# Peptides against a protein of PDB entry 5EFW: the designs that were tried, part 107

Target 1, 141 residues: chain A of PDB entry 5EFW
Amino acid sequence: TTLERIEKNFVITDPRLPDNPIIFASDSFLQLTEYSREEILGRNARFLQGPETDRATVRKIRDAIDNQTEVTVQLINYTKSGKKFWNLFHLQPMRDQKGDVQYFIGVQLDGTEHVRDAAEREGVMLIKKTAENIDEAAKEL

## One batch from the design tools (peptide; made by RFdiffusion4, then SolubleMPNN)

Design b1_p25_2_s4 (from b1_p25_2, 15 letters changed)
Fold by OpenDDE base, seed 4:
Structure b1_p25_2_s4 (fold): chain B 141 residues (1-141), chain A 25 residues (1-25)
Amino acid sequence: as target 1 above (141 residues)
Amino acid sequence: DVEKMKEIIEENKEIAKKIAEEKEK
């Protein structure tokens, strides 16, 4: 099974390129967001944001990228057609053997609903685990 | 399988790079 066929919503971005563009997107992510792969590659993931996306939450994501740290947030995202969905999102850097950041891995929880409490904790655990699996699969890049 | 994954990612990376560069023009 190739990475793109992993039944998880995820992207890989390249912070070494201008504006940290998406360089890889899973099929599930494309289906969720209603974009084609061609429409997504080379773009910063902020195109998923919209009017009701909490700017403070977005700032947390930006800070994590700038500081090269991981972050887990839940925010409103928009599909290509403009449909809103809640995105439990985990972002973490992929580092090389020297410790330098090569990529960021962004994982979105399956589903589109806002989650709380135990469900949120479970979701966070799942997407973090997924991120680690992706890291392992792609770390040799 | 891992190598195939790497190839796909690398290919997408190259495409993304080109697209990103074009967007900055």
Scores: peptide ipSAE 0.137, ipTM 0.699, DockQ to the pose 0.573
Fold by OpenDDE base, seed 5:
Structure b1_p25_2_s4 (fold): chain B 141 residues (1-141), chain A 25 residues (1-25)
Amino acid sequence: as target 1 above (141 residues)
Amino acid sequence: DVEKMKEIIEENKEIAKKIAEEKEK
């Protein structure tokens, strides 16, 4: 659909459904992870984790969801074929007019290496701005 | 960029709603 064709790696999840499943995934996200849309929709995003994914980083993501806050981390994720990639990941809640959380927006920037310093700052700025743009646009969901 | 995204979202509003409704069942 036109919605999926936004040229950024992102998903939208619904914390009001059991296990906070993905309800939307961009085409770019599908290409990155090597999954079909059918394989992803309705699932929790933890299927991207694997043996070398840092557990403490995963806990930070879980805590942010539980506390309904934003978080930015870097972690190892795996494609369907088992290929590792570094994911600079930003997560933030989408709130309604009353301030209640409706969805979470997850934005991913993939890379072959862990990034630091200026490269990390630039990446963080990009994915945060992307999340804000998605939030503004997705108010119609 | 935001305006372009808004247009994309608006064009697919019904599809997005259907996805949400299907997952609620």
Scores: peptide ipSAE 0.160, ipTM 0.709, DockQ to the pose 0.101
Fold by OpenDDE base, seed 3:
Structure b1_p25_2_s4 (fold): chain B 141 residues (1-141), chain A 25 residues (1-25)
Amino acid sequence: as target 1 above (141 residues)
Amino acid sequence: DVEKMKEIIEENKEIAKKIAEEKEK
C-alpha cells in the first residue's frame, strides 16, 4: 500500500484494541526487524525486546503509552534471527480534533548503532519530523 | 488520497484484530 511504501521505519498501533497491537508496518520496518507483515500485525511491539533491553527504558515507553504522551529513547532490540541492534525510537499519540487518542505512531531511525551527540540530535529531529508527516497523512483515519 | 488510505488502514486494522485473536489461543 501507499503507507507501507513510505521509505521510513515506522509502525502504527491501536491502543483501543487489547494490548495496543501494531495495525500498520512499513516495508522498511519489516526489513529492519526481519519479520513478515503477517508475523507483526496484531502483536504488541514488545516482541522486539530481549535479554539486554534496558527495563528502565522500556518503562519509559510504557509510561508514555499510559499517560498518552510522546517519548524518545534508545534501546536494544532484536531481529527475528536474534541480531541485536540499537533502536533510536520515537513514539507519539495521534489525536482527533476532540483531543482523544486514536493511534500511536512509532518511528525508528535508520541504522543499527548507538548514536550520540550531534548524530543523535539529528536522528531525533528526523524521526520526530517523520512522525509528524505520518500524523498529517493518517490523522483523519 | 485520504479516503483510499483510510480504507486501507481500516482493512489492516480488521486483519490485525483477527491475527491478534488467533495468537491469543
Scores: peptide ipSAE 0.084, ipTM 0.635, DockQ to the pose 0.553
Fold by OpenDDE base, seed 2:
Structure b1_p25_2_s4 (fold): chain B 141 residues (1-141), chain A 25 residues (1-25)
Amino acid sequence: as target 1 above (141 residues)
Amino acid sequence: DVEKMKEIIEENKEIAKKIAEEKEK
């Protein structure tokens, strides 16, 4: 099947293009956010943000991109229909053979509930592992 | 699981590359 059929919520972005647009989105991600693939590809992921999205958390994401590092946060995002959900989100760079950042992998936890304590730790472990699996699988992008 | 992902990606890596190239235009 296709890349889109990987049963995890994730996107791949290209920081080498203006405004670090999404270049790939999984089917699960589209279902989660209620957007079509055509509505998402080529856009910066900030369209998921809304009035109650914590700006400080967004800045952590921005800093990670600018510094080419990974980050794990939980923030309010919005679906196309305007529904709020808590997004446990992990972002990490995908590097080429030379060590240069080629892409970013963004993984969202399955489900939309706010998680704490042990559940959060398990979720973080899951999305980080997922990101590593995607990195390994997509290294030839 | 990883192997499954690798197979899926290997079959579609050219599509992903094409998407990236199209967005660069």
Scores: peptide ipSAE 0.040, ipTM 0.586, DockQ to the pose 0.104

Design b1_p25_3_s1 (from b1_p25_3, 12 letters changed)
Fold by OpenDDE base, seed 3:
Structure b1_p25_3_s1 (fold): chain B 141 residues (1-141), chain A 25 residues (1-25)
Amino acid sequence: as target 1 above (141 residues)
Amino acid sequence: SSSFEESLKLAREKVEERLEKEAEE
């Protein structure tokens, strides 16, 4: 199975390219967001944001990228058709053997609803584990 | 993998095309 066919919502971005663009997206991510691969490759993921996206949450994501660390948040995103959905999102750097950041991995929980309490904790564990699996798989590519 | 390399290549081309277009505007 090819990387894009992994049945999880995820993207890989390249912070060494201008504006940290998406360089890879799973089929599931494209289906969730209603975009084609050609429409999003080479773009910063901010196109998913809209009027009700919390700016403080977006700043947390920006800070994580700038500091080359991981972050987990929930935020409102929008599909191509303008449909709102809650995105439980985990971001972490992919590092080489020297510890230098090569890429970022972004994972989105399956579903579109806001999750709380035990469901949120379970979702966080799932997307973090997914990110680690993608990290290991991507290093072998 | 070939799919990852092809995706990365396409993304880089898209970035370059956008930057060129923005520079012309």
Scores: peptide ipSAE 0.611, ipTM 0.901, DockQ to the pose 0.719
Fold by OpenDDE base, seed 1:
Structure b1_p25_3_s1 (fold): chain B 141 residues (1-141), chain A 25 residues (1-25)
Amino acid sequence: as target 1 above (141 residues)
Amino acid sequence: SSSFEESLKLAREKVEERLEKEAEE
């Protein structure tokens, strides 16, 4: 479908379901992480974490979800095969017309390397813009 | 979107399966 074919790495999660599971994933996300859609739907995205994933950074993500706010972080993630990569990750709530949170949108930078300075700022702007585009597209579904 | 609805449906089924499995353990 149009949404899943967006050439950006993203997922949509449902905080109203137990453990805030992934309910939608783009093709690019599946390619990046080396998982099938069947393997990730219905699961919390924490399966991407591993030994070198910073726990404090993970807590920032958890806090953002609990507080229904947005957050942008970089953290080590792992593919299905165990390959490490740096994930510039942006998460924000998707709200309905009443302002209630229905879903969360998670966007990952296309690159797998750690970015700094100007490159990081550019990446942040890109993933935030992508999240807004997804929000708009998803509301029409 | 049909694809979104189908994805959501599948995800819900997976969640239900997990919860049932955990309840049986």
Scores: peptide ipSAE 0.601, ipTM 0.898, DockQ to the pose 0.732
Fold by OpenDDE base, seed 5:
Structure b1_p25_3_s1 (fold): chain B 141 residues (1-141), chain A 25 residues (1-25)
Amino acid sequence: as target 1 above (141 residues)
Amino acid sequence: SSSFEESLKLAREKVEERLEKEAEE
């Protein structure tokens, strides 16, 4: 329970499984999105998208996965109850010792507001640092 | 960790269940 108890919003996905499903989610992520762990494990994270989610931003995420690169974006997501929230989202690959991608780490900033300027830069630094911490922790599990 | 491995196992089971259901349709 060490990994899921990290007090940050994050998921780990497995691109080697069909449709790159979520294989791990933090408690904070479940609270944010209003889903249970059983409801989301094995599913692609696209269920968070809705009518006002920018398709161009979604394409950036998909491109990053396909190209096995990192990306940082802000997009509208929806909770289970249908509540909209702004998601400052960072995605990066988790690589094995050979450099091959094993998983992706997705980190969501705390809060539901759209951020700009200094607040955005600070948030980006935070979620990137969080992703690195998760990467290191996961490799030791 | 055991927690991570258990989570991964459950996810894999869910994926398999979904694929089986889709195949039956």
Scores: peptide ipSAE 0.609, ipTM 0.900, DockQ to the pose 0.697
Fold by OpenDDE base, seed 4:
Structure b1_p25_3_s1 (fold): chain B 141 residues (1-141), chain A 25 residues (1-25)
Amino acid sequence: as target 1 above (141 residues)
Amino acid sequence: SSSFEESLKLAREKVEERLEKEAEE
């Protein structure tokens, strides 16, 4: 399928289910985070957070979900083995024909490094574009 | 997409299992 062909780090979550759980994860995402699909499906993505994850940044994500808006942030996440990585993360709602939020699309930039300036801008553009591609692919389901 | 549908199905099952477990605790 078109969705399966997207070789990027991303998840799809379902805010209509309790605690907005992950309902789909790309293979790349699983590889990045070192989790199996079975370990993360049905869970809220907060399991990626850890001691050095900035709570204010997390709140921005939460606010975006609550307000059904998009957000782009960069935050520390942790793999299953506890390895820290910088996650340039873009989240946006996927809406149906009526404008109702069906899912959220979360995209993570390729790589694990903190990015700034031009690299960050480029990364943001990339993950936003990826999110749009996922949105289109998901709507074809 | 069959893969998406299967993923969604599994996710829903996991959610249900979690909720049941939490209710038992």
Scores: peptide ipSAE 0.603, ipTM 0.898, DockQ to the pose 0.885

Design b1_p25_3_s2 (from b1_p25_3, 12 letters changed)
Fold by OpenDDE base, seed 4:
Structure b1_p25_3_s2 (fold): chain B 141 residues (1-141), chain A 25 residues (1-25)
Amino acid sequence: as target 1 above (141 residues)
Amino acid sequence: SKSFEESRALAEKKVAEALAERALA
């Protein structure tokens, strides 16, 4: 689809379904993670986690979902082939006209390298902007 | 209550429509 072809790494999840499964994934996300769309749709995104993924950071993500808030973190994730990469990740809720959360938007920075300082700040701005663009576009429909 | 397929279809529709109306990147 047109959305899938957006050259940004992102997913949409549905917290109203059991275990908050991925319901949408961009082509770039699939390329980054080395999964096919069929392999990830309907699954919770935790399959990207592995031995070196910081559990405290994962808890921050979980807390944001539970509290229906946004969060930005950087954590180790793993591709299908088991390669580690640093995921600069932004998550925020997508709300309906009534203000109720209907989805979450997750955006990942391009690349696999850890970013710090100015590069991290720039990356955060980019992924937040991307998430907001997706959210605003959906709200206006 | 929604099914996975319903949610997926709705999300795809919304994103497609959004992309048609405006640039998302």
Scores: peptide ipSAE 0.288, ipTM 0.806, DockQ to the pose 0.103; fails the geometry check
Fold by OpenDDE base, seed 5:
Structure b1_p25_3_s2 (fold): chain B 141 residues (1-141), chain A 25 residues (1-25)
Amino acid sequence: as target 1 above (141 residues)
Amino acid sequence: SKSFEESRALAEKKVAEALAERALA
């Protein structure tokens, strides 16, 4: 679909459904994670976590969802084949005109190494802007 | 209570239509 072909790594989840499942995933996200669309739609994104994923960072994501706030973190994720990658991750709620949360937008920037300094700042700016673009586009309808 | 299918259909509609009117690059 048009949404799925956006050339960014992102997912949309629905916190109003049981366990906040993924309802959309971009083609780039599928390529990054090595999953098919059929394998991940309807599932919680926790399948990306593994042995070396920092539990405290995961809790920050969980807290943001529960509190309906945005969060930006960097954590180890795993592909279907078990390959580790550093995920610079931004999550933010998509709200309706009444201010109620409808969805969450998750944007991922992958890397083989943990990024710091200017590279991290640039990556954060990029994934935040991507999330805002998706959110603003949806609000204009 | 909404279903997964209903949620996906609604999101697909609004976002796809938005993309037709606004670039997301």
Scores: peptide ipSAE 0.275, ipTM 0.801, DockQ to the pose 0.080
Fold by OpenDDE base, seed 3:
Structure b1_p25_3_s2 (fold): chain B 141 residues (1-141), chain A 25 residues (1-25)
Amino acid sequence: as target 1 above (141 residues)
Amino acid sequence: SKSFEESRALAEKKVAEALAERALA
């Protein structure tokens, strides 16, 4: 399927709808988080957060959405079964030709450990590039 | 007035079209 061709973990959310729900999720994202599409679509992505998720980091994400800016963070997320993973997460707005925000693109790079230094930089480059690829493709349509 | 279903459908369409034209990896 089209979704199976998406090998990156990402979601698209709609900040113009109440509580900025997920409106699209890649198959990889579903596999990572252990949720079905029905369980995810229409929900705010905060369900991935849990007891050890850093609240200050979450606030950075919320601020980015409120301010319609991009952000890159690393935070603990939880699968449906409760498994913890480190999520190197990049979020950026998708704007229309008028410059208005239509959606947010969220790209996740999962890991068993918190990554630093070169590994983190490499991951950041990867997820940012993925987000840009999605955004650029959408803009060219 | 946007609805969830309309937004979802549009996003899925855009992503599908994007995948047809570009590699997103």
Scores: peptide ipSAE 0.293, ipTM 0.812, DockQ to the pose 0.103
Fold by OpenDDE base, seed 1:
Structure b1_p25_3_s2 (fold): chain B 141 residues (1-141), chain A 25 residues (1-25)
Amino acid sequence: as target 1 above (141 residues)
Amino acid sequence: SKSFEESRALAEKKVAEALAERALA
């Protein structure tokens, strides 16, 4: 689909389903993580975590979901082949006209190193903008 | 509650329609 071909790393999850599974993944996300669409749809995104993933950062993500808020973090993720990468990750809820959370949008920016300073600021702006673009597009329907 | 398949289909539809109306940049 057109959405899947957006050249950004992102997923959409459904917190109204058990364990907040991924219901949509962009082609770029699949390429980044080395998984097929069939391997990840219907699963919680925690499969990207591994031994060096900071548990406190994971808890921040969990808290954001539980509290229905947005969050931006950097954490170690792993590809299917076991390759580590730094994931600059932004998550935010997608709400309906009544204000109820319908989905979560997760946007990822990958890197070989933990990004800092200007690079981090630019990355954060990029992934937030991407998430907002997706959200606004959906609300205009 | 809705099924996974229904949720996926609805999300895809919404995003596709949104992209058709407004290019994501």
Scores: peptide ipSAE 0.290, ipTM 0.810, DockQ to the pose 0.102

Design b1_p25_3_s3 (from b1_p25_3, 13 letters changed)
Fold by OpenDDE base, seed 5:
Structure b1_p25_3_s3 (fold): chain B 141 residues (1-141), chain A 25 residues (1-25)
Amino acid sequence: as target 1 above (141 residues)
Amino acid sequence: PESFLESEELARKKVKEKLEEEALK
């Protein structure tokens, strides 16, 4: 679809379905994580977590979903083959015209290292802007 | 919007079917 062809790492999840599963994944996300679309759709994104994933950071993500707020964090994720990567991750709700949450947008910026200072600020700005663009694109289709 | 809505419905259907299949195991 047009949405899946957006050249950024992102997923859309549906909190109205059991366990907030992924309902859309970009081609870039599939490439990053080494999964097929068939393997991804219908699953909660927690399969990206592993031994070195910080549990406190995961809790921040869960809290944001429960409270229907946005959050930006960095955490270690794993590809299908078990390769570790640093994920600068931004999550925000997609709301309808009445303000009700319909979906969550998750945007991932991958890297080999944890980023700080100017690099982190730049990355955060990028993934937030990407999330807004996805939100607008989805509503215009 | 209409195209996205159609895609959404299809996605929801596929997810539902997958979850139902997994529940049977």
Scores: peptide ipSAE 0.039, ipTM 0.604, DockQ to the pose 0.308; fails the geometry check
Fold by OpenDDE base, seed 2:
Structure b1_p25_3_s3 (fold): chain B 141 residues (1-141), chain A 25 residues (1-25)
Amino acid sequence: as target 1 above (141 residues)
Amino acid sequence: PESFLESEELARKKVKEKLEEEALK
């Protein structure tokens, strides 16, 4: 449970399974989204999307997955209760020793506002660093 | 590692269940 206890919002997904489901979620992520772990595992993360989620941004995420690349975007997400939040989201592949993609790491920085400029750069730096930490931690678990 | 593997197994189970449910439609 060490990985789950990382005090950051993140999930790990398995693109080798149908619809790239979440296979791991941090405690913080569950608290943020208001879902239980049982409700999350095995599902595609699209359940966080809603009416005001920008479809073009979602397509960027999908393209990154399909192309096995990283992406950083901001999009509107929704909690289980329907509360909106701005998600500064970073996604990157987790590769095995052969270089093949095994999983994706998704890191979420939640906020009430869309962030720009210095605040955005700081947030991006934070979530990317978090993703790297998760990548290293996951390899040891 | 154990928790991670357990989570993956649970995810696989849920995916399987979902696929089975969809196949029945």
Scores: peptide ipSAE 0.049, ipTM 0.593, DockQ to the pose 0.725; fails the geometry check
Fold by OpenDDE base, seed 3:
Structure b1_p25_3_s3 (fold): chain B 141 residues (1-141), chain A 25 residues (1-25)
Amino acid sequence: as target 1 above (141 residues)
Amino acid sequence: PESFLESEELARKKVKEKLEEEALK
């Protein structure tokens, strides 16, 4: 099974290219967001943001990228058709053996509502574990 | 590894094309 076929919503981005574009997207991510792979590769993921996306939350994501750290947030995203969804989003750097950042992994858990309490904790654990699995798989390709 | 490299190559091409298009504007 190819990396694209992993049944989780995720992207891999390249911070060494201009504007940290998406270089890999799972089939599930394409289905969730209603985009083709051709439409997404080479683009910064900000196209998912819209009018009700909280700017302070977006800044947290930007800061994590700039500081080369991981972050977990919930934010409003939009599909190609304009449908809103709550995105429980986890981002973390993919590092080489020297510790240098090569890529970022972004994992999305979609929902119709903002999740809280036990549901949030469960979702966070899931997307973090997914990110680690993707990190291991991608390094072998 | 081949699929990953192919995807990265496509992304690089897309970035290059966008930069060229923006430079022409």
Scores: peptide ipSAE 0.329, ipTM 0.791, DockQ to the pose 0.691; fails the geometry check
Fold by OpenDDE base, seed 4:
Structure b1_p25_3_s3 (fold): chain B 141 residues (1-141), chain A 25 residues (1-25)
Amino acid sequence: as target 1 above (141 residues)
Amino acid sequence: PESFLESEELARKKVKEKLEEEALK
């Protein structure tokens, strides 16, 4: 679909389904993570986590989902082949016209390097903007 | 939204399949 072809790393999850599974994944996300779309859809995004993923950071993500708020963090994720990468990750709820949460949008930085200071700020701005674009695109399809 | 909804239906189908597979474990 047009949504899947957005040239950014992102997923959409459905918290109204059991275990908040991924329901959409961009082509770029698949390339980044080395998974096929068939391998991704229906799974909770936790499969990206591994031994060196900081559990406190994961808890921040979980808290944001539970509280239906946005969050931006950096955490270690793993590709299918087991390669580590730093994920500058932004998550925000997608709400309906009534304001109820329907989905979550998760955006991953295009680059996989750990970023700080100005580079981090730029990355955060980019992924937040991307999330808004995805939100708009999804609602317009 | 039509394309999105159609894609969501497919996604939900896949989710259902995944959940069924997990239930068999």
Scores: peptide ipSAE 0.027, ipTM 0.545, DockQ to the pose 0.377; fails the geometry check

Design b1_p25_3_s4 (from b1_p25_3, 14 letters changed)
Fold by OpenDDE base, seed 5:
Structure b1_p25_3_s4 (fold): chain B 141 residues (1-141), chain A 25 residues (1-25)
Amino acid sequence: as target 1 above (141 residues)
Amino acid sequence: PKSFEESEELARKRVEERLRREAAE
């Protein structure tokens, strides 16, 4: 389908399941994080967090999920091997025709560096557009 | 890559297995 052909870093989570687990991950996301699909499906994405991950930023993500809103942040994440990377991350709810949240879409910018100013604005626009493409593709399933 | 439907079903099974293990503790 169109969803599986999107060549960007992203996951889809299901807040209707216990602890909002990942139910889909792109191949690019697996490559970025060094995990296999079997290792991450059914798990909450918090396994990417580590010692230098800012707790206040994590709280912003949690609040967005609880309030069923979108959020865009940058935070330190860790690969399976323990490598740190900066994650420009966008999360938004996927709603059905009635407006009820079915899933969350999480998109990670390409690259591993902290971005600011014009580069950050450009990255935000890109990951938001990607999220919209994922939303559209998922609704075709 | 796996289809969305296959991924979703696998994730659901993993969650169910985890919950079963936790309930047995």
Scores: peptide ipSAE 0.648, ipTM 0.916, DockQ to the pose 0.680
Fold by OpenDDE base, seed 2:
Structure b1_p25_3_s4 (fold): chain B 141 residues (1-141), chain A 25 residues (1-25)
Amino acid sequence: as target 1 above (141 residues)
Amino acid sequence: PKSFEESEELARKRVEERLRREAAE
């Protein structure tokens, strides 16, 4: 499908399931995070958080989920091996034809560095565009 | 990559398994 061909770092989560677990992860995401698909599917994405992950930023993500809104943030995440990376992250709801939230799309910018200013704006535009592509692809299912 | 449908089903099963384990505690 078109969704599976999107070569970007992303996950799809299901807020209708307990704890909003990841239900789909791109190959790139698995490579980035160093987890297998089996290790990730069915889990909340919080396993990427660690000691230096800013809790206020995490709360922004949680609020967006609770409010069924989109959010874009940068936060420290950790790979399976414990490697820190900056995650420019965009989250948005995927809605059905009735307008009800079915899933959330989470997109991570390619790269592991903190980005600012023009680079950040560019990255944000990219991951938002990616999220829209994922949304469109998922609706073809 | 794994299809969305297969992935979703696997995830759902994993969630169910987790819930079952938690209920048994």
Scores: peptide ipSAE 0.649, ipTM 0.917, DockQ to the pose 0.679
Fold by OpenDDE base, seed 3:
Structure b1_p25_3_s4 (fold): chain B 141 residues (1-141), chain A 25 residues (1-25)
Amino acid sequence: as target 1 above (141 residues)
Amino acid sequence: PKSFEESEELARKRVEERLRREAAE
């Protein structure tokens, strides 16, 4: 489908399953995080967190899941090998025709650097647009 | 890469296996 052809860093999670596990990951996401698809499917994305990950930012993500809302944050994440990277992350719910949340879409900006000001605004626009593209592609399934 | 359907099914199975393991502890 069109979904599998989107060449961006993203995952799809299922909040209707215990602990909101990842049910789909793009190839780019796997390359970024250094995990295989087999290692991450069925797991909550918290495995990307580590010692320097800001807990308040993590709570914002958790709140968005619980409230079924979107959120955009930057946080420190870690690859499988333990390499730190800044993750400009956007999360939004994917709703069915009835308006019920089926999945969450998580998009990560390309690159690993902390972005500010105009660069951050540009990045946010990009990952939000990507999320919308994923949402549309998923509806074709 | 895996299709969405294949990925979703595999994820579901892994979740079920995890829950079964945790219930046995």
Scores: peptide ipSAE 0.649, ipTM 0.918, DockQ to the pose 0.679
Fold by OpenDDE base, seed 1:
Structure b1_p25_3_s4 (fold): chain B 141 residues (1-141), chain A 25 residues (1-25)
Amino acid sequence: as target 1 above (141 residues)
Amino acid sequence: PKSFEESEELARKRVEERLRREAAE
């Protein structure tokens, strides 16, 4: 289907299940994080956090989930092998025809480097556009 | 990649298994 063909780093989570677990992950996301699909499906994405992950930034993500809003942040994440990477991350709710939240879409910028200025703005636009594409593709399921 | 349907089903199953383990503790 169209959703499975999107070659970007992303996950879909289900807030209607306990602890908002990942219910779908793209192949590129698995490659980025060094996890298998079996290792992450059914888990909350917090396993990517580590010692240098900023708690205040994590709280912004949590608040967005609780308030059913979108958020864009950049934070330190860790691969399975323990390598640090900067994650430019965008999260937004996916709503049904009634306007109720069904899922959340999480998109990670390609690459592992911290971005600033024009590069950051460009990255934000890219991951937001990707999220919209995922939203449209998911509604076709 | 796996289909969304397959992924969702697997995820749901794993969540249910986790909840069962937690309830048994």
Scores: peptide ipSAE 0.646, ipTM 0.916, DockQ to the pose 0.680

